# Peptides against a protein of PDB entry 2AKA, part 217

Target 1, 299 residues: chain A of PDB entry 2AKA
Amino acid sequence: MEDLIPLVNRLQDAFSAIGQNADLDLPQIAVVGGQSAGKSSVLENFVGRDFLPRGSGIVTRRPLVLQLVNSTTEYAEFLHCKGKKFTDFEEVRLEIEAETDRVTGTNKGISPVPINLRVYSPHVLNLTLVDLPGMTKVPVGDQPPDIEFQIRDMLMQFVTKENCLILAVSPANSDLANSDALKIAKEVDPQGQRTIGVITKLDLMDEGTDARDVLENKLLPLRRGYIGVVNRSQKDIDGKKDITAALAAERKFFLSHPSYRHLADRMGTPYLQKVLNQQLTNHIRDTLPGLRNKLQSQL

## One batch from the design tools (peptide; made by RFdiffusion4, then SolubleMPNN)

Design b2_p29_3_s2 (from b2_p29_3, 16 letters changed)
Fold by OpenDDE base, seed 3:
Structure b2_p29_3_s2 (fold): chain B 299 residues (1-299), chain A 29 residues (1-29)
Amino acid sequence: as target 1 above (299 residues)
Amino acid sequence: MEKEIQQLEELIKELEPESQKRLEELLKQ
């Protein structure tokens, strides 16, 4: 059986190139969360490279269709510059910034037009994610005063689709009842059928507190459950700490923590990758009959 | 499932040439 994820990636690239991105309910995973929730760090931990824009405020200003492809070689390719292979992931970061600025202009606005990035790596499972702008309430710099609503409307274009799975990224060191990711997920998926919870910053919780009840799916039940992850600290990022060393530290965190030790085999970035690959593969399989019928009616 | 995959592959092959042409036009601007 051919890999279903690469097949849908070809379809996604074709529609992105012709400008029909909004009209097809493609089986995909949209990544949602507040600013600084740790979304970019989760995605970079999958690749094992620093390649996403960084900064204060809204960093992701266009949807990033991140297509991870298991390969014997490591390189990246953009749909907008097809045939150029990137082996330096700093150049990948710069290209995302340049292509974002080309469309959004100087005002640091947002655009619903995706950037399509494919990353080939021996360290990834086949997985496609749509990284969406972080939810914010405060405009920064020359951002329009309604930027919160513009971001929300952009997210709604993806997460309202029935074939969209939602990766809801929430920090554990903030009130989870107030999580922007879980709020938007509950609005469009009130039964919790399409939502996968990711809990970041478990290492930054106050002493004597834990997210055990959330990770055990007892507080805010999702059918697909929750997965805890530990990302690199800002100090580790600035110090260029190796992501492989960070993944080992994450494993050690879960194994050593009294509240999480019993969950440790169902936590961490490598487990999240496996779950997302399997979830997306199954979801593509279940949606293929309906997708075929829609495509045949539009061609 | 195999028939559905094959039909989807055929549809993708019809779209890919148009998408490639559009990308080449955008790169010339």
Scores: peptide ipSAE 0.172, ipTM 0.749, DockQ to the pose 0.561
Fold by OpenDDE base, seed 2:
Structure b2_p29_3_s2 (fold): chain B 299 residues (1-299), chain A 29 residues (1-29)
Amino acid sequence: as target 1 above (299 residues)
Amino acid sequence: MEKEIQQLEELIKELEPESQKRLEELLKQ
C-alpha cells in the first residue's frame, strides 16, 4: 500500500509552485499555540536536530510546511531551492531566516506565503505539519500595532478548513482554561472533532500540582485526546544538549511521576509522532474521495 | 484505494510544470 502522506506531499508541492488558490482544502495538521508554548521544540524533537529559528518574540513569521519523510539518509530540501541538499541543519536554520526576511522585510512583519521544507531522516515517521506563527498580544520592535490580528487572520485561513486537523500546543505551567491554542481550537472546532491537545512544560508545574485530569481527557474533553511532552529547557538548547538524551529524560519523567506513571506508554514525543502519523493517514483516507472529486471538477 | 491513488497520480502529472500555466488559468476562474 503506497504511503498516503507522500502522495498528499506531491499535491502540496504542486499547488505551492502555482500559487495557493484558497479553494483547495488539503488534509493537513496545523500547529497552533501562544509564544513560548514549545511548538518549535516539539518539531525539532521529531527530527532530532536543531534547525528552527530561535529568539524572543515572534520567531515563526511565515507558515512552515514541514514534510517529514522516513528514509535511510538524512538531509533537507526546500521547495524554493530545488536540487540543493542540506546535510548541515544550521544551514537549514539560516535558510529559513534568510527566506523569511526576503519576503517580510526588516520590520519583523509576517507573510501568509508558506516555506516548504522536506526532511528525510531514519529517525522520523512520515508526517506533514504546518507550523504557524505564535499567538501574541504585544508587538515587539518594529512590528505593526495590529500584529495580533494579522497573526489571528493568518491562523484562521488554515484552522477554519474542514480537512485541517489542529495540533493545539499548551504549556502546563499556565492556566489551561486561558490557553490561546485551546481557545482558537474551540472557536473553529466547538465539538472537539479536529483538535489534538499537546501539553508541554509538565516538568515546570508548581509543586503539588499536576495535569492528570487534562491528560486523562476529563477536564476539557477532545475526541482525539491529549498527549503530554517534556521539551528541553532554553538552557539545555543554548548548551546544545542532545535531543536523544532529552527524549530519554522525558521517558524517565513520565515513568517516575506519581500522577503520570499509569499514562507513561501514551505520553512523550515518540508516542505523539506515532499518533500524528496514524491520525493524518486515516484523515487523508477519509478525505481522498472528496479531494479527487474537487480536483477532477477543476480540470 | 489503488484505483483512487492511480487517479490522483494522473492528476498530479497534469500539475507538472508544463501544465502549471493552464492550471493557474483554470483556478483563477
Scores: peptide ipSAE 0.020, ipTM 0.535, DockQ to the pose 0.225
Fold by OpenDDE base, seed 5:
Structure b2_p29_3_s2 (fold): chain B 299 residues (1-299), chain A 29 residues (1-29)
Amino acid sequence: as target 1 above (299 residues)
Amino acid sequence: MEKEIQQLEELIKELEPESQKRLEELLKQ
């Protein structure tokens, strides 16, 4: 049986290239989170490389379709420059920035037109994620005054689709009841059927506080539950601390923490990758009959 | 499920050449 995730990736690339992205309800996972929620760090931890744009304000200005493919070799390929293999992930970052600026111009505007990036690696599970712009309330620099609404409208194009799973990324060191990611997920998925919660920054919580009730699915219940992760600090990122060492530190954090020790086998970035791979595979299987019928009616 | 996968693979194989041609045309502009 061919892997279902690569099959859907071929569909996604075909429809992206013909400009029909908006009308297809493909089985996918949209990643939503406020600015600085740790969303980019979660995605980079899956790849084991630093490759996403960095900066102040809205960093992601176009949807990034990130297709992770398990392979014996490590390289990246963009749909817009097919056949060019990137082995330097800094060049991948620069290409995302350049291709973003080409479409949005220099005024840090946003565009709903996706960038399709495929990463082949021996260190990944097959997984496709759509990275969406970080939700913000305050325009920065030359951003349009309505940027909050433009981002919201762009997110809604993805998260309202019935076959879209939602990876809601929320920082634990902020009020989780007020999480922009969980709010938008609750708006479009009121029964919590399509939403997976990711809780970042568990290591940055105030002394004597914990997210145990959230991670145990007791505070804001989601059918698919919550997974806690610990990302590299900004100092560790700037210092180019190895992601493998950070994953070992994450495992140690959960095992040593009194509030999380009993959950440690269902926490961390490696467990999140496994869960997302399994959930996406099952979701594709369940949606394939309906997808086939829809595609046959459009041809 | 195997038959549905095969039918989807056939549809993808029909779309991929057209998609590739359109992408190449867009990149030449």
Scores: peptide ipSAE 0.151, ipTM 0.729, DockQ to the pose 0.607
Fold by OpenDDE base, seed 4:
Structure b2_p29_3_s2 (fold): chain B 299 residues (1-299), chain A 29 residues (1-29)
Amino acid sequence: as target 1 above (299 residues)
Amino acid sequence: MEKEIQQLEELIKELEPESQKRLEELLKQ
């Protein structure tokens, strides 16, 4: 059954090339979060490599279809340059930036046209995520004044689809009731049926505060629950702290924290990856009959 | 499920040539 994700990846690649990605209700996981919510760090922690654009402002400016494929070899491949194998993940970052700039120009605008990136790795489970631009309220640099609405409209193209699961990434060191990710998820999934909550920055919460009630699904209940993660700090990233060491530190954080110790086996990036693989696989299985019927009616 | 997967694989195989053609057209722009 792990082969269902690669099968849907072939569909996704086929439709991406047609430019009709928004019209097809493919079983997928859209990643939503505010700017600096830790979304990119979660995705990089799955791969164990630094490969996503970094910086101030809107980092993701096009949807990134990230297809993780378990393989004996480690390399990346883009749909727009098939046959080129990237083994240096810095070159992967540069290609994302170059391909983004090619379409959006120099004005740091956004485009709804996806970038399709496949990462083969022995360290990943089969998992496909659509990384969406981070929600922001403040235009930076040459960004259009309506950039908030442009991002929102782009996100809505994905998250309104019934077969779209929503990975809502929210930082714990901010008011979770005001989380842009949870707000947009609640708008399109009011019953919390399609939403998976990710709580980042648990290590950056104020002393004497915790996100226990959120992680226990008591505050803002989601059917698919919440998973807490601890990403590398910006200092750790700048210091080139190894992701494997960061994942060990994350595990230690949950095990040592009085409020989270009892949840530790259902927390952290490795557990999140496993849950997402399982949920996506199950979701594909459940949606395949309807998808087949829709595709057959269009041929 | 196996039959549904097989039918979906067949549909993908029919779409892949058109997709490849359109991708090549987009990359020439």
Scores: peptide ipSAE 0.170, ipTM 0.752, DockQ to the pose 0.714

Design b2_p29_3_s3 (from b2_p29_3, 14 letters changed)
Fold by OpenDDE base, seed 2:
Structure b2_p29_3_s3 (fold): chain B 299 residues (1-299), chain A 29 residues (1-29)
Amino acid sequence: as target 1 above (299 residues)
Amino acid sequence: MQEEIEKLEELIEELKPESEKRLEELLAS
């Protein structure tokens, strides 16, 4: 049943096109995290390409429905630009920026209207993620002072849905008890049934400290547990460090770290991708019964 | 499960014309 994710993708595209996406409770994974938590880096690591907007402040300003599809060829397609195949991922980045600006304007505002991007690649597993704007307390540009709450309200439109899984991205070099991602996840999923924890920046923790207790699910337990990853630094991204090399470095990090070596086979981006693929597939399977009737009633 | 998949596929086919029309309208505006 590896075709379940593509099936839901077609449903998602159809409903997005007719403007019904906001009211639908389709099985999906929403990615949440504070600004600079490493969400974009995780997604780019899955694809193995630099294709997401980068910069200071709120970079993601619209939900990005990222549909990864395993294929023999590598290219991207936007729902809003049907018929155009992007083979240059720099052009993908530019299109995301342009499409974002087209809807939100130049004031760096946000919009709940998703961008639908499908990426075909031999390097990905079938996986659909909804990248959401990063939570922040600091307005940038001409953003209104209540931008924090606007972002929160937007996130709630997704994460409150019963069929929405939550990928909560938290940096290890910050107090995890105060993680924006884990806070919002706990608010809408108090029993931790829908939340998968991702811990980034493990390589940036203070010497003599580690996140072992969190990764072992002992500190802030989630039913679906935690997966640690090591992303490229901003310097590495700016320097266009190869993602393949970064993935090798990630593996080396976990294997060589005394606190994480025993967890190494259950850590890292490749493992995360496998887990998410399986979790989403299982979640779709569980939600398929009755989905037709629910969807039909919303038409 | 197979029956549910088939029902969903039928629903997708029913939605395609409307979705395509709506997309064209959005792109034309």
Scores: peptide ipSAE 0.173, ipTM 0.715, DockQ to the pose 0.686
Fold by OpenDDE base, seed 1:
Structure b2_p29_3_s3 (fold): chain B 299 residues (1-299), chain A 29 residues (1-29)
Amino acid sequence: as target 1 above (299 residues)
Amino acid sequence: MQEEIEKLEELIEELKPESEKRLEELLAS
């Protein structure tokens, strides 16, 4: 039997090209979070490469369909430039920026038209994520005054779909009650059936505080629970700290932290990858019986 | 499950020409 995630990847590519992606209820995981919540770092840690745009304000301005495919070789491909294999991930970053600017123009606006990026690597599990623009409250630069609402509307096009799982990324060093990710997730998934919580910046919490209750699913329960991760600091990123080293440091963090030691085997980026792979696979399996008919009816 | 996969694969193949054409149009605009 063919792997289910690659099968859905082919569907995503086909429908993305037609421009109906937002209207389709494909089994997928949408990544939501406020700006600087750590979404990009989580995705880069999955790949083990620096390849996402960085900067102030809204960095992700188009949905990024990131398709990770386990392979013996390492390279990336974009749907919009078929046949070109990228082996330099800096070039991948540049292509994302260029393609984003091509569609959104110079005003730093957003577009609902996805960028489809497939990464083949021996270091990844099969996993597809849709990275969405970070939620913001304040327009910067030449951004439209209503950019906050434009982003929210875009996110809603994805997360309202019944077959969309929501990866809600929230920083631990901020009040979770004010988490943009959890707020939007609760709005569309009030029973917490489709939401997976990711807690970042656990290493940046004030001394004497911890997110143990959240990670143990006791504070804001989600059916699919929470997974804590430790991303590279901005200093580490600027210093080009090796992601492999960062993953080792993450493991050490959980193992050595008094509040998280007992959870260490169910925390961290590698565990998150495994969980998401499993969750997505199972979700696809559950939705397949009706998928074909639903897709055909939407064409 | 296998039958469903096959049906989906057929659908994908049917959509490919249209998808590719649309993609080319979008890139050319």
Scores: peptide ipSAE 0.150, ipTM 0.707, DockQ to the pose 0.790
Fold by OpenDDE base, seed 4:
Structure b2_p29_3_s3 (fold): chain B 299 residues (1-299), chain A 29 residues (1-29)
Amino acid sequence: as target 1 above (299 residues)
Amino acid sequence: MQEEIEKLEELIEELKPESEKRLEELLAS
């Protein structure tokens, strides 16, 4: 049922302009996490390209509907730039930044208006994610003092919807009990039915500590469980470490780590991508009848 | 499921004109 994701992609595109006012609860996965939690790195690892804005503070300032489509060709398209095929992913990054700035201005504010980006690649599974601004506590630049709450309000527009799955990205080298991602997920999904936990920065944990209990779903149980990943370090990113090499290093990390070796086959970015593809497909299948009925009633 | 998909595709096509109009308005602002 791989074709269900492209179907919903077309639906997302059709409702993109009305997203702010749309009462349509589309089956989707919203990505939530604190700033620097590793969200962008996870998404880039799916594509195998560097294409998302980077930096300190709030990087994602508009929702990014990232539609990954398995294809024999590799290129990206923006809904706001129809007909333009991007083959240079640096240009993709620049377009995201430019389009963000066009709407938000120079004050580094946020906007709830999504950017719709479709990436065709032979290296991806069909998968659509809505990357949301990282939760923050401290305004930077000319950001309003209530930027934290503006971001939360934006996130809530997505994650409160019943058909929204939540990809909660939390760094392992921080207190997971106080994870911004897990807290917001718990608020809107108290039974842990819609939340998938992603634990990043497992390689950055203090010596003698591990996240085994979390990854085994024993500490903060989620029905859909947790998947650990190891992203490129900032040094690796600055050094232009290839994502393929990073994925190999990630695999090696899990296989060689005493606390995670037994989980290695259910960890890592490739496994995460597979799981998300399957879960989204199944979720779409389950929600399609209700969605159709709702749409029909509105026409 | 196939019938469901086809019905959704039809609905998408019906919504597309309005969506495109709104998108143009948004991008022009």
Scores: peptide ipSAE 0.150, ipTM 0.699, DockQ to the pose 0.719
Fold by OpenDDE base, seed 5:
Structure b2_p29_3_s3 (fold): chain B 299 residues (1-299), chain A 29 residues (1-29)
Amino acid sequence: as target 1 above (299 residues)
Amino acid sequence: MQEEIEKLEELIEELKPESEKRLEELLAS
């Protein structure tokens, strides 16, 4: 029997060309968060490579369908350049930027047309995520004045779908009650049935404060709960701290912190990967019986 | 479930040529 996640990956590839005109409801996980929420770092930590565009303001400007596939070898492939295997993840980053610019131009605008990226690696679990542009309030540079609403409309195309799970990424060092990610999730999922909370920047919280109540699912309850993670600091990135070392430091952080040590086995990037793999697999299984007929009717 | 998987696989194969053509057109524009 074929693995369920790779099966859905092939469906995503087949329907990717429909783009913005698609009324598809594939079982998937959409990643949402404000700018600088740590979303890109979470995704890179899954792969164990630096491969996402960097910069100020809006970095992700097209939906990125990130398909992680456990394999004996490590390489990446894009749907838009079939047959080319990327082994240098810096080239992967450059290709994302080039393909984004090809469609959006030089004005740092956005496009709803997805980029499909598949990463084969022995260091990943099977997992597919749709990375969406970070929510913003103020246009920068030559961005359109309505960029905030364009991003929102793009996000809504994904997160309103019944079969879409939502990975809501929020920084702990900001007011979580006003989290952009949690706000949009609550708007489209008021009962908290489809939302998984990720709390970043736990290491950057003010002295004497913690996110224990949130992580214990007591403050803003989600059926699928919250998982805390610790990403590399900018200093660590500049110092060329590798992701493996960062993951070890993350584990140490949770184990040594008085407010989080009792939760440590249910925190961190590796645990998040396992949870997402499990939840996506189960979600696909539950939706499969109606998926074929539904998809055929939409063609 | 196995039957549903097989049916979906068949559907993917049927749609693949058309989807690839459309993708190429989008990329060429």
Scores: peptide ipSAE 0.172, ipTM 0.722, DockQ to the pose 0.783

Design b2_p29_3_s4 (from b2_p29_3, 18 letters changed)
Fold by OpenDDE base, seed 5:
Structure b2_p29_3_s4 (fold): chain B 299 residues (1-299), chain A 29 residues (1-29)
Amino acid sequence: as target 1 above (299 residues)
Amino acid sequence: MQQAIDELEALIKELEPESEARLAELLAA
């Protein structure tokens, strides 16, 4: 069943190559969240490498189709430069930035044209995610005045599709009722059938507060539930704290926290990765007959 | 399901680079 994800990857690559990225409702997981919600950190934790652009404001300005492939070797490849294997993930970061700038220019604009990145690693499960630009409300610097709406429109191109699962990333240290991720998910998935909640920054909550009710799926119920994660702090990132050490600290956090201990086996980045792999695989299986029929009608 | 996979694989083979231009036109129509 794991080979279904690579099948969809091939379809994504083929349609991307012909410029038909939005015409087919491919089974996929779109990652949504406000700026600084911790999306990039979650994705980097899956890979175990620092490879995504960093900075203030709009960091992700094009959809990033991140295809994780379990392999005996570790390297990355871009669809736009086939045959080049990246083993230095800093070079991967630079290539994302360069390819983004090539299309969007220097004005920090956005483009709906995806970047397709495949990462082979022995440390990943087969998983494909579409990282989308972080939602923003206030343009800063050279951003277009209507950037909020441009981002929203871009996100809607993905999340409105029935075959799109939504990974809604929300920080716990902000009011979850005002989560940009959960709001957009509720708009397009009012019954919570396609949405998986991720709660970040649980370690940054005020003393005496917790997200237990959310994580237990009691406050804002989603059919697919919520998974809490603890990412590296900015200090840890700047200090180049090892992701493996961060994952151990995450496990310790959940096990030692009185509000989360009973949930610890269903929390954390490794569990999230497993759940997403299973959810995507099952979703692909359920989508395949319809996908075939659609493809046959289009070709 | 296996039949569907086989059919999808066959369709994927049609999306090879040599046919991309024509396929793009077909999919855009």
Scores: peptide ipSAE 0.021, ipTM 0.468, DockQ to the pose 0.237
Fold by OpenDDE base, seed 3:
Structure b2_p29_3_s4 (fold): chain B 299 residues (1-299), chain A 29 residues (1-29)
Amino acid sequence: as target 1 above (299 residues)
Amino acid sequence: MQQAIDELEALIKELEPESEARLAELLAA
């Protein structure tokens, strides 16, 4: 069963190489959320490395197809840089920035052309995610005035596909009813069949408030439910706090919190990875027969 | 479209020779 995700990765790479990714409804998970929702932190916590661009405003400006592969060795490879193995994840970050700027220019524009990054690690489960630009309403710097709509249109190219699962990332310290992630998910998945909710920033909620009802799937029910996570704070990131230590702190947070203790075994980054691996594997199994038939009909 | 599929199959074959047998098994099953 663990071989299905690598199979789809090979298909994704092949389709990316021919520039026809948009025409194939490959089973995938698209990551959506507003700016500063914690998307990049969730992805970095899966890898256990700092490797994604950071900053104010729109940081992700191209779709990032992130292929996590369980391996005895730790390194990264880009599809656009065949044969180059990256062992320094700071160089991975720089390559993402350079490759983004090569296509979009320095004006912080966006492009729908994906970057394909494969990360081999002993610390990951097999998992493929498509990180999408953060939704924003306000252009920053030299961004075009219609950047909000450009981002929305880009997201729609992924999330409208029937075989696309949606990882909707929402911060707990903001009104969930106003979550950009859940709004777009509800627009394209009104029955909540394809959406997995991730609630970040649970540690930043006001005293006397909690997200228990959300995490128990009682407030805004999703068929695939919600998983809470605690990412590193900006202070922890700037201080280069070890991700392993952050994962231990996350576990402690859920176990010690009166509102979340009973859910602790179904919360946190490790559980999220497991759920996403299982959900993606099952989704691939369910969709591959249809994909095969479609491909054979085109052969 | 056929050209794209042919290129895809060729690329899959080139990238992972051992995966072709597994792909065949998965497609046969």
Scores: peptide ipSAE 0.021, ipTM 0.508, DockQ to the pose 0.048
Fold by OpenDDE base, seed 4:
Structure b2_p29_3_s4 (fold): chain B 299 residues (1-299), chain A 29 residues (1-29)
Amino acid sequence: as target 1 above (299 residues)
Amino acid sequence: MQQAIDELEALIKELEPESEARLAELLAA
């Protein structure tokens, strides 16, 4: 029932057009993680294009509803720019930045008002994700002093919803027990029923260390498990390393690593896409009866 | 706003009489 994702996309678009007046718990996946956890790289690897804003500190400052749609053609569309097809993904990046700045200004403030972006591509599975601002504890630059709380409050608006799955993105080269993503997920999902763990930066771990116990779901067990990925380094991004080559390098990493070789077929960005598509589809199926009843009661 | 409401009503109308299997078939067409 892969076509259930486009149905929810139409509902999302309609609700966005009405504004925040519809307190509807739509089945969705919220992406959470600390700053520099690798969230943007994971999303760009799904599309196979560089299209998200980059920089230091808080880069994502509005929720980005990213609707991936498998298609024979490749282009992007914004809900706020109906009828305009973007084929240059650099222009997509610029539009995200411009639309963000239009609402938040130049002080790196945040807004809870989503940007809705649909990407048609032959390289994607049907998948909808909500990219959320990176968690931070320390205001930097022109950020307001309460920015940490503003971000947390924004995230909580999404992740507390029962129909929201949580993609918790954590870097392996940091203490996973102190992962901001896993902490917030455990706060709102204490039984680990709605959380999928993504472990990034496995290639940046200290020599002689590994995240095998985490990836085998033995350290911090989640019902939906963990998937490891290897993203392009900042050097690779700056050097314009293509995503196809990065995906091949990721596959090679898992196959060649003594601690991960046995897991290699259940790791990497392509496997993550498949899992998320399946989990979202199943989640939509399970929630549709309740959603229908709620919508009917509001008419 | 009215257009969005109309779209929602149309979607609800499509969902009401349909089983999950039939809904999937309609969306696949």
Scores: peptide ipSAE 0.022, ipTM 0.504, DockQ to the pose 0.040
Fold by OpenDDE base, seed 1:
Structure b2_p29_3_s4 (fold): chain B 299 residues (1-299), chain A 29 residues (1-29)
Amino acid sequence: as target 1 above (299 residues)
Amino acid sequence: MQQAIDELEALIKELEPESEARLAELLAA
């Protein structure tokens, strides 16, 4: 079973290399959320490195297929430059930015063409995620006036697929009923069968409020439930706060919080990684027979 | 399930031999 995620990764790489617009719905997890919802921070916490573009507005402008592979060594490789090993994760960030700009040009537009990044690390579980552009309502600066719709259309190309699980990232310090992530998930998954909720910014909630009912899956129930996480603040990121220290602080947060203490073993980034690994593995197992048949029919 | 995996692996090798070789090298490193 441990080989299922790597197998799908090989399929994904093969299809990307052949340029086959193979309408193959590979089993995958698409990450969706509004701008500043904390998506990039969640992904970086999995790797334990700062490697994603940062900034205001639209940071992710192409889908990023992030393939995490448990390994004794730590390095990254891009599909567009195979054989080049990146050991400096700042260079990984720069390559993402450069490769994005190469395709989108100088107008800061978006492209549906994925960037495929594989990260080998002793600190990760085997996991593949597709990071998608953050949903926005208001174009800023030189963004196209229809950028909201362009992003939405791009997201729909992924999340409408039956074999796509949806990691819906929502901040706790905003009205969950207005969560862009949960809205799009509900649109394409009305029964909540494919959606996993991630609640960020639990540490930034107003005093006297909590997300207990959400995290207990009582308010807006998803079949796959919710997992709360505490990400580094932008100040912590700018200050180069160590991710390991942040993970320890996250654990302490859940254990010490009266509303979350009883859930602490089912919260936090490490637990989220385990759940996603298991969910993806099981999902691959369930979809493999159909995938095989589709693949065979296309040969 | 194992049969399906084996078949998919065979298909991967057929579709992208060079990628498979590179992947094997990366996984072995």
Scores: peptide ipSAE 0.025, ipTM 0.465, DockQ to the pose 0.177; fails the geometry check

